# Ledger of designs, part 316: peptides against a protein of PDB entry 7BDX

Target 1, 212 residues: chain A of PDB entry 7BDX
Amino acid sequence: EMGAAACTLLWGVSSSEEVVKAILGGDKALKFFSITGQTMESFVKSLDGDVQELDSDESQFVFALAGIVTNVAAIACGREFLVNSSRVLLDTILQLLGDLKPGQCTKLKVLMLMSLYNVSINLKGLKYISESPGFIPLLWWLLSDPDAEVCLHVLRLVQSVVLEPEVFSKSASEFRSSLPLQRILAMSKSRNPRLQTAAQELLEDLRTLEHN

## One batch from the design tools (peptide; made by RFdiffusion4, then SolubleMPNN)

Design b2_p28_8_s1 (from b2_p28_8, 17 letters changed)
Fold by OpenDDE base, seed 1:
Structure b2_p28_8_s1 (fold): chain B 212 residues (1-212), chain C 212 residues (1-212), chain A 28 residues (1-28)
Amino acid sequence: as target 1 above (212 residues)
Amino acid sequence: as target 1 above (212 residues)
Amino acid sequence: REEEKRLYSRERREALVERQMEEQRAAI
């Protein structure tokens, strides 16, 4: 309980840029983000056994950790830190997103996808993520999720790749050959207005790239 | 490990007034400080058994908790919050200071004494602490500690009582009858200059009150 | 136009991050 409470408070205060700078300015940041990855990995590995209730202290702790990473990645210095000094954490997030089944740990997937989206604002971060082995198949695996918020954040991450010519050119062949166009078209007709808009925008961006 | 790391980061960032305001402005502050007291109490109760190595993750966690309380109490709004909404935590700190033997958990005692000193800057906080059952005997118990830093922080807390006539008048008879004057005089001759100065200042304050 | 599209894409991404920070602050 106490660990989850402390981590949740740290998550809450990390919504400030000055707090992110304070976290990163200390000598403990490297250790914290290293153990963060290990803790998230241990949690996901525990799910194949007992149905950990989504409301457990352990679940709340991992949500808070993912929230902290998201808030750090929201800030320019935080993105720089993650891309330069915590690449193992980014690898762990990509791994965990692959290990989780459709419909499994929806809230955690959303937070992890938000963190990757924030990292993708840095061109160096977007390059690192997009050059990860199995990245394109992972996007389609995640886009098969029944949850509209998971799919929304996947579409935003796909859009980050599509809107960066230097990144998209390297994966364009694999991307075009594997694109779940029917799935994206179905999302463009969603009753969820956020998902509908994101899918429409991505379809417009894709059409613009085919005509160039 | 991860809980201690998160709590240690929260301690580090809580050195900012804006972070203290953010901690207290959330709906989770009451729960956090309630569980903080319980966690510290559980730790101290565990010491009568196995010699918990001073360098354990549990020890570091409790140090970070005590550090957070100290930093919250350093700010006016934090003192107001503790005195109005977290009196049980203040009671727990007083209890734990009584339960710990001389020389036991020196670093924790120092942090807890610093938190009480910070709370004592608020007259309402000083009244609450000084009206606690066994407060004067507790001061003398703590002043028997072989550690100079523990004794220094006890002398500062004693000085906070002595310098507030409204508080001192209520305890003056018990205080005068139980005062370990020989111990304070010995500290005024300490090789530690901070302890020496604090003991000299307290002796001057006491002389001023006897002449009034 | 490509640089303007990249700038607009970056500004739009940054504005989405700010909204996410506000949504998280309201949820914690």
Scores: peptide ipSAE 0.131, ipTM 0.821, DockQ to the pose 0.059; fails the geometry check
Fold by OpenDDE base, seed 4:
Structure b2_p28_8_s1 (fold): chain B 212 residues (1-212), chain C 212 residues (1-212), chain A 28 residues (1-28)
Amino acid sequence: as target 1 above (212 residues)
Amino acid sequence: as target 1 above (212 residues)
Amino acid sequence: REEEKRLYSRERREALVERQMEEQRAAI
């Protein structure tokens, strides 16, 4: 209980850039983000056994941790920190996104995807995550999720890759060969307007890349 | 581990007034401070059994909680919040200060005393804590501590009572009858310059009140 | 034109992050 409450407050205040700078300015930051990855990993591994109630203190705690990482990654110095000093956390997030089944821990997936998207604003971060083993298959695995918000954040992350020629060129062959075009086309017809727009924009970006 | 790390970061960032305002502006604040008191109480109750290593994650966690309360109480809106909405936490801190033996959990005592001192800056807070049952005996119990920093913060809290006529007048008889004058005089001769100064100032304030 | 496209792509990504932060504040 108390840990989840403290972490939730820390998440809330981490929406401030100055708070993110304060978190990172201390010698505690490295340890915190290291343990964060381990804690999130332990939580996801525990799900294969008991149906942990999503409203548990543990779930809220991990949700808040993912929120903190997302907020840190929203800030330029936070992205630089994660990409330089907390790569293991990024690797863990990618792994956990792979370990989670479609429809499982939707809110956690959304925050983790948001964190990766935020990291992708930094070219160094985008290079790092896109060069991770199994990254392209992972994106398609995540696009199989029944949740529209998960799919939306996957499409945004895919768009970050597509819009960066230096990154896209390295994976273009694999990307084109495995592209779930029918799935993205189905999303462009979604009743969810955010998902519809994101899928349409991505399809336009992909068409532009085929003509150049 | 993770809870202690998160709480330690929250403590660090709570040194900012804007962060304190953000903590208190959310609906989570009441719950957080309620659970904080309970957590601190549970920790202190656990000490009568096993010598919990002061460097444990639990000790660090409770230390960080006390630090957060101290930082919240340092801000005017934080004092107002504690005095209006978290009185149970103040009662708990007073109780825990009574339950701890001389020399036991010195750092925690210091932070708790600092939080009470910060609360005492608000006249409403000073009235509340000074009207707590056993408050005067508690101050003298705490002055028996072998730690100079504990004693320093007790003297400052005593000074806050003495310097407020509306508060001092209510307890003046009990205060005068139980005043550990020899102990305070001994502190005025301390090799610790902060303790020495605080004891001298308090003795001067007390002399001024006897002549009026 | 490619630099302008990169700049626009970056600005668009940054604007999405700001919106996400606002949405996240509302979800706490």
Scores: peptide ipSAE 0.148, ipTM 0.822, DockQ to the pose 0.101; fails the geometry check
Fold by OpenDDE base, seed 5:
Structure b2_p28_8_s1 (fold): chain B 212 residues (1-212), chain C 212 residues (1-212), chain A 28 residues (1-28)
Amino acid sequence: as target 1 above (212 residues)
Amino acid sequence: as target 1 above (212 residues)
Amino acid sequence: REEEKRLYSRERREALVERQMEEQRAAI
């Protein structure tokens, strides 16, 4: 109860840039983000048995943690901090996104994908996550999700990779060979306008890269 | 662990006025401060048996909660919120200050006393706490503490009462009849310069009130 | 063209970060 309430308030106030700077300016940031990864991992590992109520204090706590990470990653100094000092947390997020089944923990997936997208704004962050083992297969695993918001955030992350020539060149062969083109084409016909647009833009970006 | 880390970060960032406004502007503030009081009460009730290590995660969590309350009370809108919407928390703080023995939980006492002092800046807050049952006896109970910082913050709270004629007039008879004058005089000779000054100032304020 | 794509990718990323901040505010 109290932990979830405190973490939820911290999430709320972390939407401010000055609050993110204050979080990171303290000597406690490293410890906090280390424990964050462990807590998120423990939660995901607990899901294989008990149908944890989505409204549980534990769920709310983990959502707040993922929200804090996303808000930190939304800021330049936060991205730098995550990429330099909290790589284990990024590795944990990537791992957890792989461990979650399609349709499982949709809200958490969205928050984690948003955090990775924000990290991808930094070239060093984009390099780090894209060079992670199994990154390309992970994108396609996540794109098999029935949830439109999950798929939207996957497409945004894919676009972030495709739009960076230095990153895309390293994985271009694997990317092209494994690309679920029919799935992306289906998303470009989605009734969800955000998903439709993201899929269309990605298809245009891919066509542009095939002609260059 | 994670709860203590999150609450500690929330405490740190709550030193900003804008963060306090953000905490209070959310629909979760009432719930948070309600649970805060319960959590602090549970902690103090747990002390009668086990020597809780001062460095425990639970101790750190409760210190962070008390710190948040103090920082909220440092701001005008925060004082208004506490006095209007979180009176139960103020009652809890007063109760816990009475339940703690001299020398017990010094750091927590200091934070709670700082919060009450900050609340006392608001006339409505000062009225509320000073009209609480056993408030004057509580001040003298707290002033029996061997810790100089506890005593300093008690003297500051006493001064806040004495300097407000509308409040002091209601309790003046009880205050004068129970005043531990010898204890305050001893504090005015303290080697702690902050305690010495606070005791001297209070003695001057009391002398001024006896001549008026 | 690469600089324009990088600028456009940065501006698009920054605009998307602002939206993410808003989306998170709405999720709280």
Scores: peptide ipSAE 0.023, ipTM 0.775, DockQ to the pose 0.101
Fold by OpenDDE base, seed 2:
Structure b2_p28_8_s1 (fold): chain B 212 residues (1-212), chain C 212 residues (1-212), chain A 28 residues (1-28)
Amino acid sequence: as target 1 above (212 residues)
Amino acid sequence: as target 1 above (212 residues)
Amino acid sequence: REEEKRLYSRERREALVERQMEEQRAAI
């Protein structure tokens, strides 16, 4: 209870750039993000047996942790910190996104995908994430999720790869060979306007790459 | 571990007025401070058997909670919030300061006394604290502590009472009848310059009140 | 034209992050 309350407050205040700078300027930031990864991993590993109610204090605690990572990654110095000093956390997030089944822990997946998207704004972050083993299969696994918000954030992450020629060129062969085009086309017809728009934009970006 | 790390970061960032305003502007502030009091109380009650090592994660967690309360009380809106909406937390802090033996949990006592001192900057806060049952005996109990920093913060809290005529007049008879003058005089000769100065200033303020 | 597309892509990504931060503030 108390840990979840404290972490939730920290998540709320971390929406400020000045608070992110204060978190990162402290000597405790490295330890905090190390334990964050371990805590998120422990939580996901515990799910294989217990339907931990999505509204549990433990779930709220892990959501707050993922939210803090997202808010840190929203800031340029936070992205640099994560890519330079907390690569293990990024590796953990990628692993957990692979370990979670479609429809499992949707809110956590969304927050983790938002954090990866924020990291991908930094070219160094995008390179690091996109060069992770199994990254392309992971994107398609995540795009199989029934949740529109998960799919939206996957499409945005795919778009981040497609819009960066230096990154896309390294994975273009694998990307083209495994692209779930029919799934993306189905999303472009979604009743969810955000998902529809993101899928349409990605299809336009992909068409532009085929003509180049 | 993770709770202590999150709470310690929240303590660090709560040194900013903007962060205190963000904490208080959220709908979760009331719940957080309610659980804070309960957590601190549970920790102090657990000490009667286990020498919880002062360096334990639990101790660090409770120190961070007391530090957050202190930082909130350092801001005018934080003092108003505590006195209006978190009186139970103030009552808990006063109770815990009475329950802790001399020399027990010195760092926690210091942080709790700092929070009460910060609350006492608000006349409404000073009135609330000073009108608490057993407040004057509590001050003398705390002043028996062998720790110079505990005694320093007790002397500052006593000074806050003495410097406010409206508050002092209500307790003046009890205060004069129980004043540990010899203890305060001994502190005015302390080798600790901060304790020495605080005891000297309080003795001067007390002399000024005897001549009026 | 490629630099302009990169700039527009970056500005669009940054604007999306700002909107996400606003949406997160509303969800807490």
Scores: peptide ipSAE 0.128, ipTM 0.822, DockQ to the pose 0.079

Design b2_p28_8_s3 (from b2_p28_8, 16 letters changed)
Fold by OpenDDE base, seed 3:
Structure b2_p28_8_s3 (fold): chain B 212 residues (1-212), chain C 212 residues (1-212), chain A 28 residues (1-28)
Amino acid sequence: as target 1 above (212 residues)
Amino acid sequence: as target 1 above (212 residues)
Amino acid sequence: KVKEKELYSRERRRALIEEEQAEQRAAL
C-alpha cells in the first residue's frame, strides 16, 4: 500500500521537467531505475500464476513505475539518461512487452509503449530499441492486441521507425516482408478516431517509402 | 527495496515548493499521509521485538516518509494541509516521539522533530501540538536524549512555544514547574555550537519571561 | 527533398509527443 502511494505521488510530480532533472541529478537514479526494471519484471512473471486484480496495490505500484519511466523519457535529459545509463530497463520493457499476451495488462502495455515512443524521439534511443533482437516481430505481436489504445501506441512507435531513414533502412526488408498490412488497413477503418488517424498516416508513410 | 527507493526520490524532490504544491493539489495526498502515519507507527512498534538494522530498507523507507512530511511542513500550504487535514499524522508523530527510548532511532527523531518545528511556524499548528496531552512531559523526555541533534531540535520546538504568548500562557505553570533547568544549563555549555547557542537563547527567553 | 521529409518526420514526431504527454497527464 504505502509503496504504491509513494510511487503514485512520484509519478504525478515527475510530469514536471524540473522534477525529472532533480531525480536524475542525484546518485540515487541509477539504483532506482535498476530496481524499477526488476520490479516490473517480477510483477509480469507473477501474472502467469495468480489472477492479480488489476486494481491491486502491486499493479498500481508497477503502473506508477512505468508512468515515472514515461515521464522521464518525455524530457531530453531523461532520454539521454535512459539510453546511456539505463539500457537494461529498456531491454526489460521490450522483453515484458513480448512476454505479455494480447489483452493482458493493457494499462501497463500502454505506459511501456509510451516510454519506448518517448525514447524513440532520441535517434540514439530509436537505434538502440530498433536494433534489439526480435523488435520487428514484437511490434506485430503487440499489434495483435485487441485494445485500441495498445494498438495506437504500437502504430506510433512503428511510425517513429518508418520516419527515420537510418533506422528503417536497416530493417526495411524484414519490415516489408512481415508487415501485417491487413491489420493496419482494418485499424484505418476503426471507430476510434485516434487509432484510425494513426493507421491512415502510417499507411501513407509506407506508400511514400514504396515509391522512393 | 523499491518502495524505499521511490520514497527516497520523492523525499529528494519534495524539497521544492512546487513539488509540495503538486503533491497536495491531488486527491492522493490525504490517503498518502494517512498511510504514512500508519507505516511509521508500524515501524516503531516493530523495534521492540527485532533489532532492525538502522540501514535496512524499512528504516530508509520510514526516514524518507518522515523527510517528506518535514519538507511538506516547510511550506506554508503544507503546514495548512497538515494542521487542517492530516492531524492524525501529527498525533502519530507526537506519540512515536514518546514511544521511542533515549538514543533510539536518532535520525527518525530528528526528522519528526523537524516536522513538528516546521508545523509550529503556523500558530494554529503550534496551538494544536502544544495542546496535545502530555506535550510538556514529552519535550522533557526528548531532552533526556543523549544525541545533540535530537536535543537541538527539542530546544528549537520549546523556543517556538516560549516565544508565542498565546501558547505559553496556557502551559506556563506546568512548563515552569517541570523545566529541566540543569539539563538546559548543561546544554548551554555543550561543545556542539548549535546546541550551545539554542540552549543559551532559550535561557535568555525564559529569563525575559520571568521578569515580565 | 530528403531534408523536407526529415523536417516533416520530426514535426510529426513532435506533434505525436505533445499528444502523448497530454494523454499521460489525463491518465493520472
Scores: peptide ipSAE 0.020, ipTM 0.750, DockQ to the pose 0.096
Fold by OpenDDE base, seed 1:
Structure b2_p28_8_s3 (fold): chain B 212 residues (1-212), chain C 212 residues (1-212), chain A 28 residues (1-28)
Amino acid sequence: as target 1 above (212 residues)
Amino acid sequence: as target 1 above (212 residues)
Amino acid sequence: KVKEKELYSRERRRALIEEEQAEQRAAL
């Protein structure tokens, strides 16, 4: 209980750039982000046995941790810190997104995808995550989720890869051969306006790359 | 482990006034400070049985909580919040200071005494804590501690009461009859320069009140 | 055209960062 309350407050205040700088400027940051990955992994591993109620203190604690990582990644110095000093945490987030089933832990998947998208704003971060083993299959696995918000954040991350020629050129063959085009076309007809727009923009960006 | 790491980071960033305003401006603040008192009480109650190593994750977590309360109380809006909305936490801190033996949990006692001193800067806060049942006996109990830093923070809190005529007049008879003058005189001869100065200043303030 | 695409990609990313920061503030 108290851990979830403290972590939730830390998540709330981490929406400020000055708070993120204060977190990262301390000698405790490395330990915090190393344990964060382990805690998130332990939580996801516990889900296969007990139907952990989504509203548990443990779930709220892990959501707050994922929220803190997202807020840190939203800031330039935070992205630099994650890519230089917390790569194990990024690897853990990628692994956990692969371990979760479609429809499982939707809120956590959204927060983890937002963190990866924010990291992808840094060219070094985008190179790191996109060169991870199984990254392209992982995107398609996540795009099979029934949740519109999960799919929206996957499409935004895919767009981040497609719009960076130096990164996209390395995986363009695998990307084109495995692209779930029918799924993305179905999303472009969604009743969710954000998902519809994201799918339409991605389809336009992909068409522009085929003509070049 | 992760709870202690998150709470330690929250403590570190709470040294900023803007972070304290952000903590208190959220809807989670009331729940956080209510659970804080319960967590600190649970920790102190656990000490009578197991020699909890002072360096445990649980100890570090409770020290961070007490540090957050101290940092909140250092700011005007934080003092107003504690005195108006978290009186139960102040009552808990007073009770825990009475439950701890001389030489027990020195670091926690210092943080709790610092929080009470900061609250005493607000006249409403000073009235509230000084009118608590057994407050004067509690000060003398704490002044029996062998630790110089504990005694220093007790003397500062005593001085805060003595320097406020509206508060001191209500308890002046009990205060004068129970004052451990020989103990304070011994502290005025301490080799610790901060303790020595605090005891000398308090003795001067007390002499000024006897002549008025 | 490549420079305009790079600028447009960076501007879209910046606008999306501001939107994500706003959404995270609302999710608390």
Scores: peptide ipSAE 0.020, ipTM 0.761, DockQ to the pose 0.097
Fold by OpenDDE base, seed 4:
Structure b2_p28_8_s3 (fold): chain B 212 residues (1-212), chain C 212 residues (1-212), chain A 28 residues (1-28)
Amino acid sequence: as target 1 above (212 residues)
Amino acid sequence: as target 1 above (212 residues)
Amino acid sequence: KVKEKELYSRERRRALIEEEQAEQRAAL
């Protein structure tokens, strides 16, 4: 209980840039983010057996951790920190997104995808994530999720790759050959307006790249 | 581990007034401080049996909690919050300070005393603490501690009572009859300059009150 | 606030990409 409450408060206050700077300015930041990855990994691995109640203290704790990472990655210095000093955490997030089944841990997926999206704003972060083994298959795995919010954040991450020529050029062949175009087209017709817009924008971006 | 790390970061960032405001502005603040008291109480009660290693994750966690309370109480709105909405936590801190033996959990005592001192800056807080059952005996119990830092913070809290006529007048008889004057005089000769100064100032304040 | 910063960073990235594309089009 107390750990989840404390971590949830830390998540809430980490929405401030000054708080992110304070977190990163301490000698404990490296250790904290290392343990964050381990904790998130342990939680995801525990899901294979018991239907951990989604509202458990442990779930709330992991959500808060993922939220903190997201908020850190929302700040320029936070992105730089994650990409330079916490790559293992990024690798863990990518792995965990792969380990989760469609419909499983939707809130956690959303938070992790938001964190990756934020990291992708940094060119070095985008390069690092996109060069991760199995990254493209992972995007499609995640895009198979029935949850519209998961899919929205996947599309946003895909768009970050597509919009960066230096990154996209390296994966363009695999990307084009594996693109779930029918799935994206279906999303462009979604009743969810955010998902619909994101899918339409991505389709437009892809069309622009085919004409160049 | 992770809980202690998260709570320690929250402690660190709570040194900012803006972070304290953010903590208190949330709907979770009441619950957080309620659980804080319970967690601290559970920790202190666990000490009766096993020499919990002072450097345990649990100890660090409780230190961080006490540090957060201290930092909250350092801010005007935080003091107002504690005195209005978290009195049970204040009662718990007073109780825990009474339950701990001389030389036991020095760091925790210091943090708790700092929090009470900060609360005592608010007249309503000072009234509340000083009207607590056994408050005067508690001060003397704490002043018997061999640790100079504990004693320093006790003297500061005593000074807060002495300097407020409205508060001191209610307890003046008991205070005068139980005052460990020899102990305070010994502290005024301490080699610890902070303790020495605090004891000297308190003795001067007490002399001023006897002449009025 | 975090969402707004994400949007702003993306708009800025799009704007930078559009500017680079616009410069490339002007050079053509």
Scores: peptide ipSAE 0.019, ipTM 0.760, DockQ to the pose 0.020
Fold by OpenDDE base, seed 2:
Structure b2_p28_8_s3 (fold): chain B 212 residues (1-212), chain C 212 residues (1-212), chain A 28 residues (1-28)
Amino acid sequence: as target 1 above (212 residues)
Amino acid sequence: as target 1 above (212 residues)
Amino acid sequence: KVKEKELYSRERRRALIEEEQAEQRAAL
């Protein structure tokens, strides 16, 4: 309980740029983010057995950790820190997104995807995550999720890849050969307006790249 | 480990007034400080058995909690919050200071005493803590500590009582009858310059009150 | 035109992230 409460408060205050700078300016940042990855991994590995109650203190704690990572990645210095000093955490997040089944830990998936999206604002971050082994298959695996928010954040991350020619060119052949076009087309007809718009925009971006 | 790391980061960033305002502005503040008191109490109660390694993750976690309380109490809105909404935490801190033996958990004692001193800046806070049952005997118990930093912070808290006529007048008879004058005089001769000065100042303040 | 589209795509990303940060604050 107390750990989850403390971590939740840290998550809340980490929405401030000055707080993120304060977190990163301390000698403890490296250790904290290292343990964060380990803790998130341990939690996801524990899910193969008991249906951990989504509202458990442990779940809340891990959500807060993912939220902190997201808020750190939202800031330029935070992205630089993650990409330069906490690559293992990024690798862990990518791995965990692959390990989670469709419909499993949707809130955590959303937070992790948001963190990766924030990292993808930095070209170095986008390069790093998109060059990760199995990244393209992972995107398609995640698009199979029944959750509209998960799919939305996947589409946004895909859009980040597509909109960066330097990144897209390296994976364009694999991307084109494996693109779940029918799934994206189905999302463009979603009743969820955010998902619908994101899928439509991505389809337009893809069409623009085919004509170039 | 992770809980201690997260709480330590929260402690570090809580040195900012804006962070304290953010902590207190959330709906989770009340619950957090309630659990804080319980966690600190549980830790102190666990010490009667095993010599918990002072460098344990648990110890570090509790130190961070005490540090957060201190930082919250350092700010006017934080003092008001503690005195109005978290009185149980203040009562717990007073109780724990009484439960700890001389030389036991010195760092925690210092942090708890600092929090009470910060609360004592507010007249309402000073009234509340000084009107607590056994407060005066507690001060003398704490002055028996072999640690100079513990004694220093006790003397500062005693000074806060002495310098507030409205508070001092209510306890003046008990204070005068139980004052460990020889102990304070010994501290005024300490090789620790901070302790020496604090003891000298308190002796001067006491002399001024005897002449009035 | 390509630079303007790149800038516009980056600005759209920034705006989307600022909105997502605001939504995360509301979910806490």
Scores: peptide ipSAE 0.020, ipTM 0.765, DockQ to the pose 0.078; fails the geometry check

